# Designs tried in a protein design run: peptides against a protein of PDB entry 7C96. Part 53

Target 1, 73 residues: chain A of PDB entry 7C96
Amino acid sequence: PVIPDDFRCPISLELMKDPVIVSTGQTYERTCIEKWLQAGHGTCPKTQQTLTSTVLTPNYVLRSLIAQWCEAN

## One batch from the design tools (peptide; made by RFdiffusion4, then SolubleMPNN)

Design b2_p20_4_s1 (from b2_p20_4, 8 letters changed)
Fold by OpenDDE base, seed 5:
Order: structure tokens, then C-alpha cells, then sequence
Structure b2_p20_4_s1 (fold): chain B 73 residues (1-73), chain A 20 residues (1-20)
């Protein structure tokens, strides 16, 4: 089935399994954004905004929504 | 592989970033 855009990681373009929120408010797959940061980037891949922090916050709400979607589809 | 695809996607993003 067609995966909702909000459920896809902007980097992997796949359904997120471990979504995390960056300082800009954008959500990415943890492993993907970690690779980006490890590469030395200090900007948000999607918005190009400068990150004010490297802290990654788990997006539990989105994780749950994705889980529900997967169960229904 | 999935890893290779992710790397390619990151590269594309990097290119777009440089171009902006």
C-alpha cells in the first residue's frame, strides 16, 4: 500500500522504524540522521536549517501511529 | 542494499545543500 509521506524518513525514503526529532522539529530515522551528523553536517537534511543541538528525541507518537498503520495495512 | 541506498540518498542531499 501507499505509505503516507509523514511516515517516510526524508533520508531513507522508507517507513520509519525508530523515528527521532531533531532541533528543527523534523523527524528522521535514527540511523539515517546519525550518519548525517557523523559526516560532520550541522544542518537539517530536509530544511537546511542550522541545528541548534545534536540531541535526538524519540518521536513516540509517530512510532505508535506507524505501528497502527502497519497493523491495518 | 538498503545501506547503499541510504548512502546515495545522503549524497544527493549533500549535493543539494552545496548547490543552495
Amino acid sequence: as target 1 above (73 residues)
Amino acid sequence: SREEKIEENLEKIEEELKAS
Scores: peptide ipSAE 0.604, ipTM 0.894, DockQ to the pose 0.940
Fold by OpenDDE base, seed 4:
Structure b2_p20_4_s1 (fold): chain B 73 residues (1-73), chain A 20 residues (1-20)
Amino acid sequence: as target 1 above (73 residues)
Amino acid sequence: SREEKIEENLEKIEEELKAS
């Protein structure tokens, strides 16, 4: 079935398994955004906004929503 | 592979960033 856009990582373009929120409020797959940060980037891949922090916050709500969606589809 | 795909996608984003 068609995966909701909000459930896809902007980097991998796949369904997120471990979604994390960056300082801009955008959510990415953890491994993807970590690779981006490790490459020395300080911007949000999706919005190109400067990150005010490199802290990654687990998006448990989205993780749960994705899990529920997967169960139903 | 998935890893290669991600790397390619990141590269595309980097290119777009440079162009901006």
Scores: peptide ipSAE 0.605, ipTM 0.895, DockQ to the pose 0.911
Fold by OpenDDE base, seed 1:
Structure b2_p20_4_s1 (fold): chain B 73 residues (1-73), chain A 20 residues (1-20)
Amino acid sequence: as target 1 above (73 residues)
Amino acid sequence: SREEKIEENLEKIEEELKAS
């Protein structure tokens, strides 16, 4: 089945397993965005907006939705 | 590999950022 776009990481382009939200509100796979930040970037990969914080907030709702989708498909 | 793909995708994003 086709993976919903909202379930794909903008970096890996794959189904997210550990989605996290950055300060701009965009969601990424944790490992992917951490690599981006470790490379010295302070912007949002998707929007190029400057991050006001490097704090990564787990997107529990999306994680649950993805889990439900995986169970049904 | 998955890791290589991620690295390539990050590189593409970086290139687009520099070009902007």
Scores: peptide ipSAE 0.608, ipTM 0.896, DockQ to the pose 0.914
Fold by OpenDDE base, seed 2:
Structure b2_p20_4_s1 (fold): chain B 73 residues (1-73), chain A 20 residues (1-20)
Amino acid sequence: as target 1 above (73 residues)
Amino acid sequence: SREEKIEENLEKIEEELKAS
């Protein structure tokens, strides 16, 4: 079935397994955003806004929603 | 591979960022 857009990482374009939230509120796959930050970027890949922090917060709600979707599909 | 695809996608985003 078609993967909901909100469940896809803006970088990998695939279903997220370990979704994390950046300072702008956007969510990415952890490994993808870490690669972006390690490359020296200080902006949000999706919005291009400057990040006020490089802290990555686990999106537990989304992780749960994705898990539920995977079980049903 | 998945890793290669991610690298390509990141490169595309970087190019779009430079062009903006």
Scores: peptide ipSAE 0.605, ipTM 0.894, DockQ to the pose 0.911

Design b2_p20_4_s2 (from b2_p20_4, 8 letters changed)
Fold by OpenDDE base, seed 2:
Structure b2_p20_4_s2 (fold): chain B 73 residues (1-73), chain A 20 residues (1-20)
Amino acid sequence: as target 1 above (73 residues)
Amino acid sequence: SREEKIEENLEKLKKELEAS
């Protein structure tokens, strides 16, 4: 079935396994955003807004929703 | 490779933002 847009990483365009939230509120796959930050970027890939922090917060709610969707589909 | 695909996707994302 079609994967909901909110469940896809803006970078990998794939279903997220370890979704994390950046300071702008956007969510990405952890490995993707870490590579972006390690490359020296200080902006949000999706919005181009400057990040106020490089801290990555696990999106537990989304992780749970994705898990439920995977079980049903 | 997956790494290459991610880089390509990032480039596409940048292009889309510039066009919007």
Scores: peptide ipSAE 0.242, ipTM 0.768, DockQ to the pose 0.421
Fold by OpenDDE base, seed 4:
Structure b2_p20_4_s2 (fold): chain B 73 residues (1-73), chain A 20 residues (1-20)
Amino acid sequence: as target 1 above (73 residues)
Amino acid sequence: SREEKIEENLEKLKKELEAS
């Protein structure tokens, strides 16, 4: 089935397994955004806004929604 | 354009992740 856009990582373009929120409010797959940060970037890949923090917050709500979608499809 | 640059960056990173 077609994966909802909000469930896809902007970087991997795949269904997110461990979605995390960056300081700009955008959500990415943890491994993807970590590699972006490790590469020396201090901006949000999607918005190009400067990150005020490198802290990654788990998006539990989205994780739950994705899990529910996977169970139904 | 700004959007094109974002797309290019994301594509590059995607490929890097797939290769790792």
Scores: peptide ipSAE 0.220, ipTM 0.765, DockQ to the pose 0.105
Fold by OpenDDE base, seed 3:
Structure b2_p20_4_s2 (fold): chain B 73 residues (1-73), chain A 20 residues (1-20)
Amino acid sequence: as target 1 above (73 residues)
Amino acid sequence: SREEKIEENLEKLKKELEAS
């Protein structure tokens, strides 16, 4: 089945398993964005905006939607 | 350009993640 674009991580380009939201509002796979931050970057990969915080907030709504999609497909 | 820089960053990071 075709994976909805909103369910794919902008970095890995794969279905997200643990989606997290950064300060800019963009969502990424936790592992991907953590590696980006650990590499010393302080910007949002998708928008190149400076992050006001390095806090990663779990996107529970998206996580649930992805789970539902996986069950149906 | 801005779009080019974004694409390059994402591609580089993607490759690094795949190699890990």
Scores: peptide ipSAE 0.207, ipTM 0.758, DockQ to the pose 0.105
Fold by OpenDDE base, seed 5:
Formats: structure tokens, sequence, C-alpha cells
Structure b2_p20_4_s2 (fold): chain B 73 residues (1-73), chain A 20 residues (1-20)
């Protein structure tokens, strides 16, 4: 089945396993955004907005939705 | 368009991260 766009990481374009939210409200796969930050970037990959914080917040709602989708498909 | 530019940038980013 077709993977919903909202379930794909903007960076890897793959189904997210550990989705995290950045300060801009965008969600990415944890591993991807961590690599981006470790590379010295301080902006949101999708929006190019400056990140006001480097804190990554787990997107539990999305994680649950993806899990439910995977179980059904 | 703005969206096209973003998509191009993300594609480049993906390649860079995969290489690292």
Amino acid sequence: as target 1 above (73 residues)
Amino acid sequence: SREEKIEENLEKLKKELEAS
C-alpha cells in the first residue's frame, strides 16, 4: 500500500520509526535530524527556519498512528 | 516554485547524509 506522506521523513523519505519534532514544529526521523545537527546545521531542513532550540521532542501521536497503519497494512 | 526548491534541497541533503 501507499505510505501516507505525513508518515515519511522529509529527509530520508522513508516511513518514520522514531519521529521527533523540532522547534519549528516539523517532524523528522530522529537519526536523520541528529545527523543534520551534528553536521553543524542550525536550521530546519524542510522550512530553512532557524531552530530556536536543538531539543528533539518525540512525536508520540505520529508514532502511534504509524504503528497502527503498519499493523493494518 | 518554492516547493520545488525545497524538494531539490531535501534531495541533496538526503544524498549528503547517506554518504556520511
Scores: peptide ipSAE 0.079, ipTM 0.661, DockQ to the pose 0.110

Design b2_p20_4_s3 (from b2_p20_4, 8 letters changed)
Fold by OpenDDE base, seed 5:
Structure b2_p20_4_s3 (fold): chain B 73 residues (1-73), chain A 20 residues (1-20)
Amino acid sequence: as target 1 above (73 residues)
Amino acid sequence: SREEKIEENLRKIEEELKAS
């Protein structure tokens, strides 16, 4: 089945396993955004907005939705 | 394009990580 766009990491375009929210409100796969930050970037890959914080907040709602989708497909 | 931008971002990540 077709993976919903909202379930795909904006960078890797893969189904997110550990979605996290950055300061801009965008959600990415944890590994992807951590590598982005580790590479020295300080902007949101999706919006190019400057990140006001490097804190990554787990998106539990999305994680749950993805889990439900995976169980059904 | 969107795809080109994403690909470029991925490239940068990989290259910079290798250089670190």
Scores: peptide ipSAE 0.562, ipTM 0.879, DockQ to the pose 0.166
Fold by OpenDDE base, seed 3:
Structure b2_p20_4_s3 (fold): chain B 73 residues (1-73), chain A 20 residues (1-20)
Amino acid sequence: as target 1 above (73 residues)
Amino acid sequence: SREEKIEENLRKIEEELKAS
């Protein structure tokens, strides 16, 4: 089935399993954004805005929506 | 391929930190 774009990581373009929110409000797959930060970057890959924090907040709502979608499709 | 497949997935997160 066609995966909604909102369920895809902006970096990997794959279905997110552990979506996290960065300081800019964008959501990424945890492993993807952690690798980006580990590479020494301090900007949001999607918007190129400087991150005001490296804290990653789990997007539980989106995780739940993705899980529901996966069960139905 | 949508922004060169997002810069080739950001150059594979820069070559997996170059085999780190």
Scores: peptide ipSAE 0.591, ipTM 0.878, DockQ to the pose 0.166
Fold by OpenDDE base, seed 2:
Structure b2_p20_4_s3 (fold): chain B 73 residues (1-73), chain A 20 residues (1-20)
Amino acid sequence: as target 1 above (73 residues)
Amino acid sequence: SREEKIEENLRKIEEELKAS
């Protein structure tokens, strides 16, 4: 079935397994955004806004929603 | 591979950033 856009990482374009929220409010796959930050970037890949923090907050709600969707599909 | 695809996608985003 078609994967909901909100469940896809803006970087990998795949279903997220470990979604994390950046300071701009956008969510990415942890591994992907970490690679972006390690490359020396200080902006949000999706919006190009400057990140006010490099802290990555786990999006547990989205993780749960994705898990439920996977079980049903 | 998955890793190669991710690296390519990151490269594309970087190129868009440079162009802006």
Scores: peptide ipSAE 0.641, ipTM 0.904, DockQ to the pose 0.914
Fold by OpenDDE base, seed 4:
Structure b2_p20_4_s3 (fold): chain B 73 residues (1-73), chain A 20 residues (1-20)
Amino acid sequence: as target 1 above (73 residues)
Amino acid sequence: SREEKIEENLRKIEEELKAS
């Protein structure tokens, strides 16, 4: 079935397994955004806004929604 | 591979960032 856009990582373009929120409010796959930050970038890949923090917050709600969708499809 | 695709996608984003 077609994966909802909100469930896809802006970097990997795949269904997210471990979604995390950056300071701009955008959500990415953890491994993808970590690679971006490790490459020396301090901006949000999607919006190009400067990150006010490098803290990655787990998006538990989205993780649950994705899990529910996977169970139904 | 998945890793190669991710690396390519990151490269594309980096190029767009430089152009901005």
Scores: peptide ipSAE 0.637, ipTM 0.904, DockQ to the pose 0.954

Design b2_p20_4_s4 (from b2_p20_4, 12 letters changed)
Fold by OpenDDE base, seed 4:
Structure b2_p20_4_s4 (fold): chain B 73 residues (1-73), chain A 20 residues (1-20)
Amino acid sequence: as target 1 above (73 residues)
Amino acid sequence: SKEEQIEKRLEELKKELEES
């Protein structure tokens, strides 16, 4: 079935397994955003806003929703 | 456009991730 847009990483375009929230509030797959940061970027890929922090916060709610979706589909 | 630029950046990063 079609993966809901909110469940896909803006970078990989794949279903997120370890979604994390950046300082701008956007969510990405951890591996993707980490590589982005390691490449020397200091902005949010989706919004182009400057990141005020490099801290990545796990999006547990989304993780749960994705898990539920996977179980149902 | 800004949206187009964002999409381009995301595509570039996606490609880099796939190659690594």
Scores: peptide ipSAE 0.192, ipTM 0.750, DockQ to the pose 0.107
Fold by OpenDDE base, seed 2:
Structure b2_p20_4_s4 (fold): chain B 73 residues (1-73), chain A 20 residues (1-20)
Amino acid sequence: as target 1 above (73 residues)
Amino acid sequence: SKEEQIEKRLEELKKELEES
């Protein structure tokens, strides 16, 4: 089945397993955004906005929605 | 364009991820 766009990491384009929210409100797969930050980048990959914080907040709601979708498909 | 720039950055990152 077709994976909803909101369930795909903007970087990997794969179904997110551990989605995290950056300061701009965009969500990415944890591994992807961590590598981006570790590479020395201080911007949001999707929006190019400067991150006001490097804190990554787990998107539990999305994680749950993805899990539910996976169970149904 | 901004969109092209974003896509380029993402593509570059994807390549790095593939190599790691």
Scores: peptide ipSAE 0.193, ipTM 0.753, DockQ to the pose 0.107
Fold by OpenDDE base, seed 1:
Structure b2_p20_4_s4 (fold): chain B 73 residues (1-73), chain A 20 residues (1-20)
Amino acid sequence: as target 1 above (73 residues)
Amino acid sequence: SKEEQIEKRLEELKKELEES
């Protein structure tokens, strides 16, 4: 089945396994955004907005929704 | 591979940032 766009990481373009939220409110796969930050970038890959912090917050709601979708498909 | 695809996408994003 087709993976919903909201469940895909903007970087990997794959179904997210460990989604995290950045300061701009965008969600990415943890591994992907960490690599971006480690490369020295201080902006949101998708929106180009400057990050107010490099704190990554787990998106538990989305993680749950993805899990439910995977079970149904 | 998946890892290669991720690295490729990251490089593309970096390039787009530098050009815009």
Scores: peptide ipSAE 0.174, ipTM 0.733, DockQ to the pose 0.905
Fold by OpenDDE base, seed 3:
Structure b2_p20_4_s4 (fold): chain B 73 residues (1-73), chain A 20 residues (1-20)
Amino acid sequence: as target 1 above (73 residues)
Amino acid sequence: SKEEQIEKRLEELKKELEES
């Protein structure tokens, strides 16, 4: 079945397994955004906005929705 | 443009991730 766009990481374009929220409010796969930050970038890949914090907050709601979708499909 | 710059960065990162 077709994966909903909101369930795909903006970087990998794949179904997210460990979605995290950055300071701009955008959500990415943890592994992808960590590699981006580790490469020396301090901006949000999707918006190019400067990150006010490098803290990554787990998106528990989205994680749950994706899990439910995977179980149903 | 801003959109072009974003797409370029995302493409570069995706390529690096694929090689990892």
Scores: peptide ipSAE 0.174, ipTM 0.735, DockQ to the pose 0.105

Design b2_p20_5_s1 (from b2_p20_5, 10 letters changed)
Fold by OpenDDE base, seed 3:
Structure b2_p20_5_s1 (fold): chain B 73 residues (1-73), chain A 20 residues (1-20)
Amino acid sequence: as target 1 above (73 residues)
Amino acid sequence: SLSIEEVLERIEKLQKELAK
């Protein structure tokens, strides 16, 4: 079945397994955004806004929604 | 899992598409 756009990482374009929220409110796959930050970048990949913090917050709500979708499909 | 090189390439493509 077709994966909902909101469940896909903007970077990998794949179903997110460990979605995290950056300071701009955008959500990415943890491994993708960590590599971007480790490479020395301090901006949001999608919006290009400067991140006010490099803290990554787990998106538990989205993680749960994705899990429910996977169980049904 | 994507490598750092792949991540950078994907982000470049993402930003290019959003700029259109």
Scores: peptide ipSAE 0.710, ipTM 0.922, DockQ to the pose 0.814
Fold by OpenDDE base, seed 1:
Structure b2_p20_5_s1 (fold): chain B 73 residues (1-73), chain A 20 residues (1-20)
Amino acid sequence: as target 1 above (73 residues)
Amino acid sequence: SLSIEEVLERIEKLQKELAK
Protein backbone atom coordinates (compact mmCIF):
# COMPACT_ATOMS: atom_id res chain seq x y z
CA PRO B 1 0.00 0.00 0.00
CA VAL B 2 0.99 3.60 -0.58
CA ILE B 3 2.52 5.33 2.43
CA PRO B 4 0.76 8.60 3.26
CA ASP B 5 2.97 11.60 2.52
CA ASP B 6 2.48 12.90 6.05
CA PHE B 7 4.08 9.74 7.39
CA ARG B 8 7.28 10.19 5.37
CA CYS B 9 10.24 12.21 6.59
CA PRO B 10 10.84 15.18 4.28
CA ILE B 11 14.54 14.29 4.32
CA SER B 12 14.74 10.51 4.13
CA LEU B 13 11.42 10.17 2.30
CA GLU B 14 10.87 7.03 4.33
CA LEU B 15 8.25 6.08 6.89
CA MET B 16 9.18 7.85 10.11
CA LYS B 17 10.09 5.75 13.12
CA ASP B 18 10.90 8.50 15.59
CA PRO B 19 9.18 11.66 14.35
CA VAL B 20 10.16 14.89 16.09
CA ILE B 21 8.86 18.43 15.74
CA VAL B 22 11.23 21.38 15.34
CA SER B 23 10.47 24.93 16.43
CA THR B 24 8.94 25.79 13.06
CA GLY B 25 6.35 23.07 13.46
CA GLN B 26 7.79 20.78 10.80
CA THR B 27 8.27 17.11 11.61
CA TYR B 28 11.30 15.02 10.65
CA GLU B 29 12.89 11.71 11.49
CA ARG B 30 14.97 12.31 14.61
CA THR B 31 18.21 10.90 13.22
CA CYS B 32 17.98 13.05 10.11
CA ILE B 33 17.37 16.36 11.83
CA GLU B 34 19.94 15.64 14.54
CA LYS B 35 22.62 15.12 11.92
CA TRP B 36 21.64 18.36 10.23
CA LEU B 37 21.87 20.26 13.50
CA GLN B 38 25.12 18.57 14.49
CA ALA B 39 26.60 19.66 11.16
CA GLY B 40 26.20 23.24 12.35
CA HIS B 41 22.93 24.20 10.71
CA GLY B 42 20.32 26.18 12.57
CA THR B 43 17.52 26.33 10.03
CA CYS B 44 14.54 24.19 9.19
CA PRO B 45 15.49 21.93 6.26
CA LYS B 46 12.15 22.33 4.51
CA THR B 47 11.23 25.95 5.20
CA GLN B 48 14.75 27.33 5.69
CA GLN B 49 13.42 29.37 8.59
CA THR B 50 15.82 30.00 11.44
CA LEU B 51 15.05 27.72 14.35
CA THR B 52 14.23 29.60 17.53
CA SER B 53 15.21 26.51 19.48
CA THR B 54 17.13 23.32 18.82
CA VAL B 55 14.79 21.37 21.09
CA LEU B 56 13.24 18.39 19.32
CA THR B 57 9.77 17.46 20.54
CA PRO B 58 8.58 13.90 19.98
CA ASN B 59 5.48 13.81 17.79
CA TYR B 60 3.63 11.18 19.77
CA VAL B 61 0.38 11.60 17.89
CA LEU B 62 2.05 10.98 14.56
CA ARG B 63 4.05 8.08 15.94
CA SER B 64 0.81 6.50 17.08
CA LEU B 65 -0.91 7.10 13.76
CA ILE B 66 2.00 5.56 11.90
CA ALA B 67 1.97 2.55 14.21
CA GLN B 68 -1.74 2.06 13.63
CA TRP B 69 -1.28 2.34 9.89
CA CYS B 70 1.53 -0.20 9.93
CA GLU B 71 -0.60 -2.65 11.85
CA ALA B 72 -3.43 -2.31 9.37
CA ASN B 73 -1.23 -2.49 6.28
CA SER A 1 19.86 5.41 8.88
CA LEU A 2 21.30 8.02 6.55
CA SER A 3 24.85 9.31 6.85
CA ILE A 4 25.47 13.02 7.29
CA GLU A 5 26.54 13.23 3.65
CA GLU A 6 23.31 11.62 2.54
CA VAL A 7 21.27 13.90 4.78
CA LEU A 8 22.92 17.00 3.33
CA GLU A 9 22.38 15.73 -0.18
CA ARG A 10 18.72 15.00 0.49
CA ILE A 11 18.16 18.42 2.02
CA GLU A 12 19.80 20.13 -0.92
CA LYS A 13 17.53 18.23 -3.26
CA LEU A 14 14.51 19.01 -1.11
CA GLN A 15 15.25 22.72 -1.16
CA LYS A 16 15.81 22.74 -4.91
CA GLU A 17 12.48 21.05 -5.50
CA LEU A 18 10.65 23.43 -3.19
CA ALA A 19 12.22 26.41 -4.95
CA LYS A 20 10.61 25.46 -8.24
Scores: peptide ipSAE 0.708, ipTM 0.921, DockQ to the pose 0.812
Fold by OpenDDE base, seed 2:
Structure b2_p20_5_s1 (fold): chain B 73 residues (1-73), chain A 20 residues (1-20)
Amino acid sequence: as target 1 above (73 residues)
Amino acid sequence: SLSIEEVLERIEKLQKELAK
């Protein structure tokens, strides 16, 4: 079935396995955003806003929702 | 997973699409 857009990483466009939230509130696949940050970028890929923090917060709720969806589909 | 080069490319595409 078609993967819900909210479950896809804006970067990889794939189902997120380890979704993390950046300071702007956007969620990305951890590996993708970490590589972006490690490359020296300090902005949100989607919004291009400057990140006020480089802390990545696990999006547990989304992870759970994705898991539930995967179980049903 | 994607390489850094692929990530950068994807982000560039993402930003171009969002700019439209």
Scores: peptide ipSAE 0.707, ipTM 0.921, DockQ to the pose 0.808
Fold by OpenDDE base, seed 5:
Structure b2_p20_5_s1 (fold): chain B 73 residues (1-73), chain A 20 residues (1-20)
Amino acid sequence: as target 1 above (73 residues)
Amino acid sequence: SLSIEEVLERIEKLQKELAK
């Protein structure tokens, strides 16, 4: 089955396992965005907007949706 | 705001950088 685009990390293009939300509201795989930030970047990879915070918020809803999708497919 | 093309270009560049 085709994986929904919203379930894929914009960076890795893989199904997200630990999705996190950045200050701009975009969601990425935790590992991917952490690498980006650790590299010294302070912008949102997708939108290029400056991050008002480097805090990463777990996207539990999306994580649950992905898990449910995986179980059904 | 960015066009879809600009977003894809940025993501592609990012992917290459993180792959190193």
Scores: peptide ipSAE 0.072, ipTM 0.630, DockQ to the pose 0.069

Design b2_p20_5_s2 (from b2_p20_5, 11 letters changed)
Fold by OpenDDE base, seed 2:
Structure b2_p20_5_s2 (fold): chain B 73 residues (1-73), chain A 20 residues (1-20)
Amino acid sequence: as target 1 above (73 residues)
Amino acid sequence: SLSIEEVLKRIEELQAERAK
């Protein structure tokens, strides 16, 4: 079945396994965004807004939704 | 998982699409 767009990382375009939220509210796969930040970038890949914080917050709700979807499909 | 090079490339593509 087709993976819902909201479940795909904007960077990898794959189903997120460890989704994290950046300060702009966008969600990415942890490994992808961490590499972007480690490379010295301080902006949101999707929106290009400057991040007010480099803290990555686990998106537990989305992780759960993805798990439920995977179980059903 | 994607390498840093792949990540940067994907982001470039993402932003290119956004700019259209």
Scores: peptide ipSAE 0.714, ipTM 0.918, DockQ to the pose 0.816
Fold by OpenDDE base, seed 4:
Structure b2_p20_5_s2 (fold): chain B 73 residues (1-73), chain A 20 residues (1-20)
Amino acid sequence: as target 1 above (73 residues)
Amino acid sequence: SLSIEEVLKRIEELQAERAK
């Protein structure tokens, strides 16, 4: 089945397992964004906006939606 | 999961595509 775009990490292009929200509001797979940040970058990969914080907030709502989708597909 | 090199490459591609 076709994975909804909102369920895919903008970086890995795969179904997110541990989606996290950055300060710009964009969501990424945790491992992907952590590696980007650890590489010394302070911008949002997708929007290129400067991150006001490097805190990563778990996107539990999306995680639940993805889980529901996976159960049905 | 993707390696750091792959992540950087994917982001570069993402940004290149966005610039179009």
Scores: peptide ipSAE 0.714, ipTM 0.918, DockQ to the pose 0.815
Fold by OpenDDE base, seed 1:
Structure b2_p20_5_s2 (fold): chain B 73 residues (1-73), chain A 20 residues (1-20)
Amino acid sequence: as target 1 above (73 residues)
Amino acid sequence: SLSIEEVLKRIEELQAERAK
């Protein structure tokens, strides 16, 4: 079945396993965004907005939705 | 898991597409 766009990381384009939210509200796969930040970047990959914080908040709701989708498909 | 090089490449592509 077709994977919902909201379940795919904007960077990896794959189904997210550990989705995290950045300060701009965008969600990415943790490993992808961490590497971007570690490379010295302080902007949101998708929106190019400057991040007000480098804190990554787990998107538990999305993680759960993805898990449910995987079980059903 | 993507390497840092792959991540940077994907982001470049993402931003290039956005600029169109």
Scores: peptide ipSAE 0.715, ipTM 0.918, DockQ to the pose 0.820
Fold by OpenDDE base, seed 3:
Structure b2_p20_5_s2 (fold): chain B 73 residues (1-73), chain A 20 residues (1-20)
Amino acid sequence: as target 1 above (73 residues)
Amino acid sequence: SLSIEEVLKRIEELQAERAK
């Protein structure tokens, strides 16, 4: 079945396993955004806005929704 | 899992598409 767009990482384009929220409110796969930040970048990949913080917050709600979708499909 | 090179490439493509 087709994966809902909201469940796909904007970078990897794959179903997210460990979704995290950046300061701009965008969600990415943890491994993808961490590598971007470690490479010395301080902007949001999708919006190109400057991040006010490099803290990554786990998106537990989305993780749960994805898990439910995976169980049903 | 994507390598750093792949991540950078994907982001470049993402931003290029947004600029259209």
Scores: peptide ipSAE 0.714, ipTM 0.917, DockQ to the pose 0.820

Design b2_p20_5_s3 (from b2_p20_5, 11 letters changed)
Fold by OpenDDE base, seed 4:
Structure b2_p20_5_s3 (fold): chain B 73 residues (1-73), chain A 20 residues (1-20)
Amino acid sequence: as target 1 above (73 residues)
Amino acid sequence: SLSVEEVLARIKELQEELAK
């Protein structure tokens, strides 16, 4: 089945396993955004806005929704 | 998972797509 767009990482385009929220509110796969930040970037990949923080907040709600979707599909 | 270089490339592509 087709993966819902909201469940795909904007970077990897794959189903997110560990979705995290950046300061701009966008969600990415943890490993992807961490590599972006580690490469010296301080902007949001999608919005290109400057991140006010490099803290990555786990998106537990989305993680749960994805898990539920996977169980059903 | 994607390598750092792959991530950077994907982000570039993402930004190009969004800039259309």
Scores: peptide ipSAE 0.698, ipTM 0.921, DockQ to the pose 0.853
Fold by OpenDDE base, seed 2:
Structure b2_p20_5_s3 (fold): chain B 73 residues (1-73), chain A 20 residues (1-20)
Amino acid sequence: as target 1 above (73 residues)
Amino acid sequence: SLSVEEVLARIKELQEELAK
């Protein structure tokens, strides 16, 4: 079945396994955003807003929703 | 898993699409 857009990482375009929220509120796959930050970038890939923090917050709600979807499909 | 180079390329593509 087609993966819901909200469950896909904006970067990898794949189903997120470890979704994390950046300071702008956007969610990405952890490995993707970490590599972006590690490369020296300090902006949100999607919004291009400057990140006020490099802290990555696990999106547990989304992780659960994805798990539920995977179980049903 | 994507490499750093692949991630950068994907982000560039993302931003190009969003700029349209």
Scores: peptide ipSAE 0.679, ipTM 0.916, DockQ to the pose 0.854
Fold by OpenDDE base, seed 3:
Parts: sequence; C-alpha cells; structure tokens
Structure b2_p20_5_s3 (fold): chain B 73 residues (1-73), chain A 20 residues (1-20)
Amino acid sequence: as target 1 above (73 residues)
Amino acid sequence: SLSVEEVLARIKELQEELAK
C-alpha cells in the first residue's frame, strides 16, 4: 500500500521507525538527523532554518500512528 | 521564504550525501 507522506522521513523517504522533532518543528528519522548534526550542520534540512537547539524530541504520537498504520496494512 | 525548488534541491542533496 501507499505510505502516507507524513510517515516518511524527508531525508531517507522511508517509513520512520524512530521519529524525532527538531527545534523548527520538523520531524525526521533519528538516525538521519543525527548523521546530519554529527557532520557539523546547524540548520534544518527541510526548511534551512537555523536550529535554536540540537535537542531531539521523540515524536511518540507519530510513532504510535505509524505503528497502527503498519498493523492495518 | 523558501521556494519549492529550493526545498527539493536541498532534500536531494542530503539524500545523495547519506547514500555514500
């Protein structure tokens, strides 16, 4: 079945397993955004906005929605 | 203040870098 766009990581284009929110409010797969930050970048990949923080907040609601979708499809 | 083209170009760039 077609994966909803909101469930795909903007970087990997794959179904997110561990979605995290950055300071700009955008959500990415944890491993993808961590690699970006470790490379020394301080901007949001999607919006190019400067990150006010490098803290990654787990998006538990989205994680749950994705899990429910996977069970149904 | 980002155009659709700029967003897509940036995403593509990141995908290429992570694919290495």
Scores: peptide ipSAE 0.061, ipTM 0.615, DockQ to the pose 0.068
Fold by OpenDDE base, seed 5:
Structure b2_p20_5_s3 (fold): chain B 73 residues (1-73), chain A 20 residues (1-20)
Amino acid sequence: as target 1 above (73 residues)
Amino acid sequence: SLSVEEVLARIKELQEELAK
């Protein structure tokens, strides 16, 4: 079945396994955003806004929704 | 998972697409 756009990482374009929220409110796959930050970047990949914090917050709601979708499909 | 280089490339592509 077709993966909902909201469930795909904007970077990898794959179903997110460990979605995290950055300071701008955008959600990415943890491994993707960590590599971007580790490469010396301090902006949001999608919006290009400067991140006010490099803290990555797990998106538990989305993780749950994705898990439910995977179980049903 | 994607390598650092692949991530950087994907982000570049993402930004280019969003700029259209």
Scores: peptide ipSAE 0.705, ipTM 0.922, DockQ to the pose 0.862

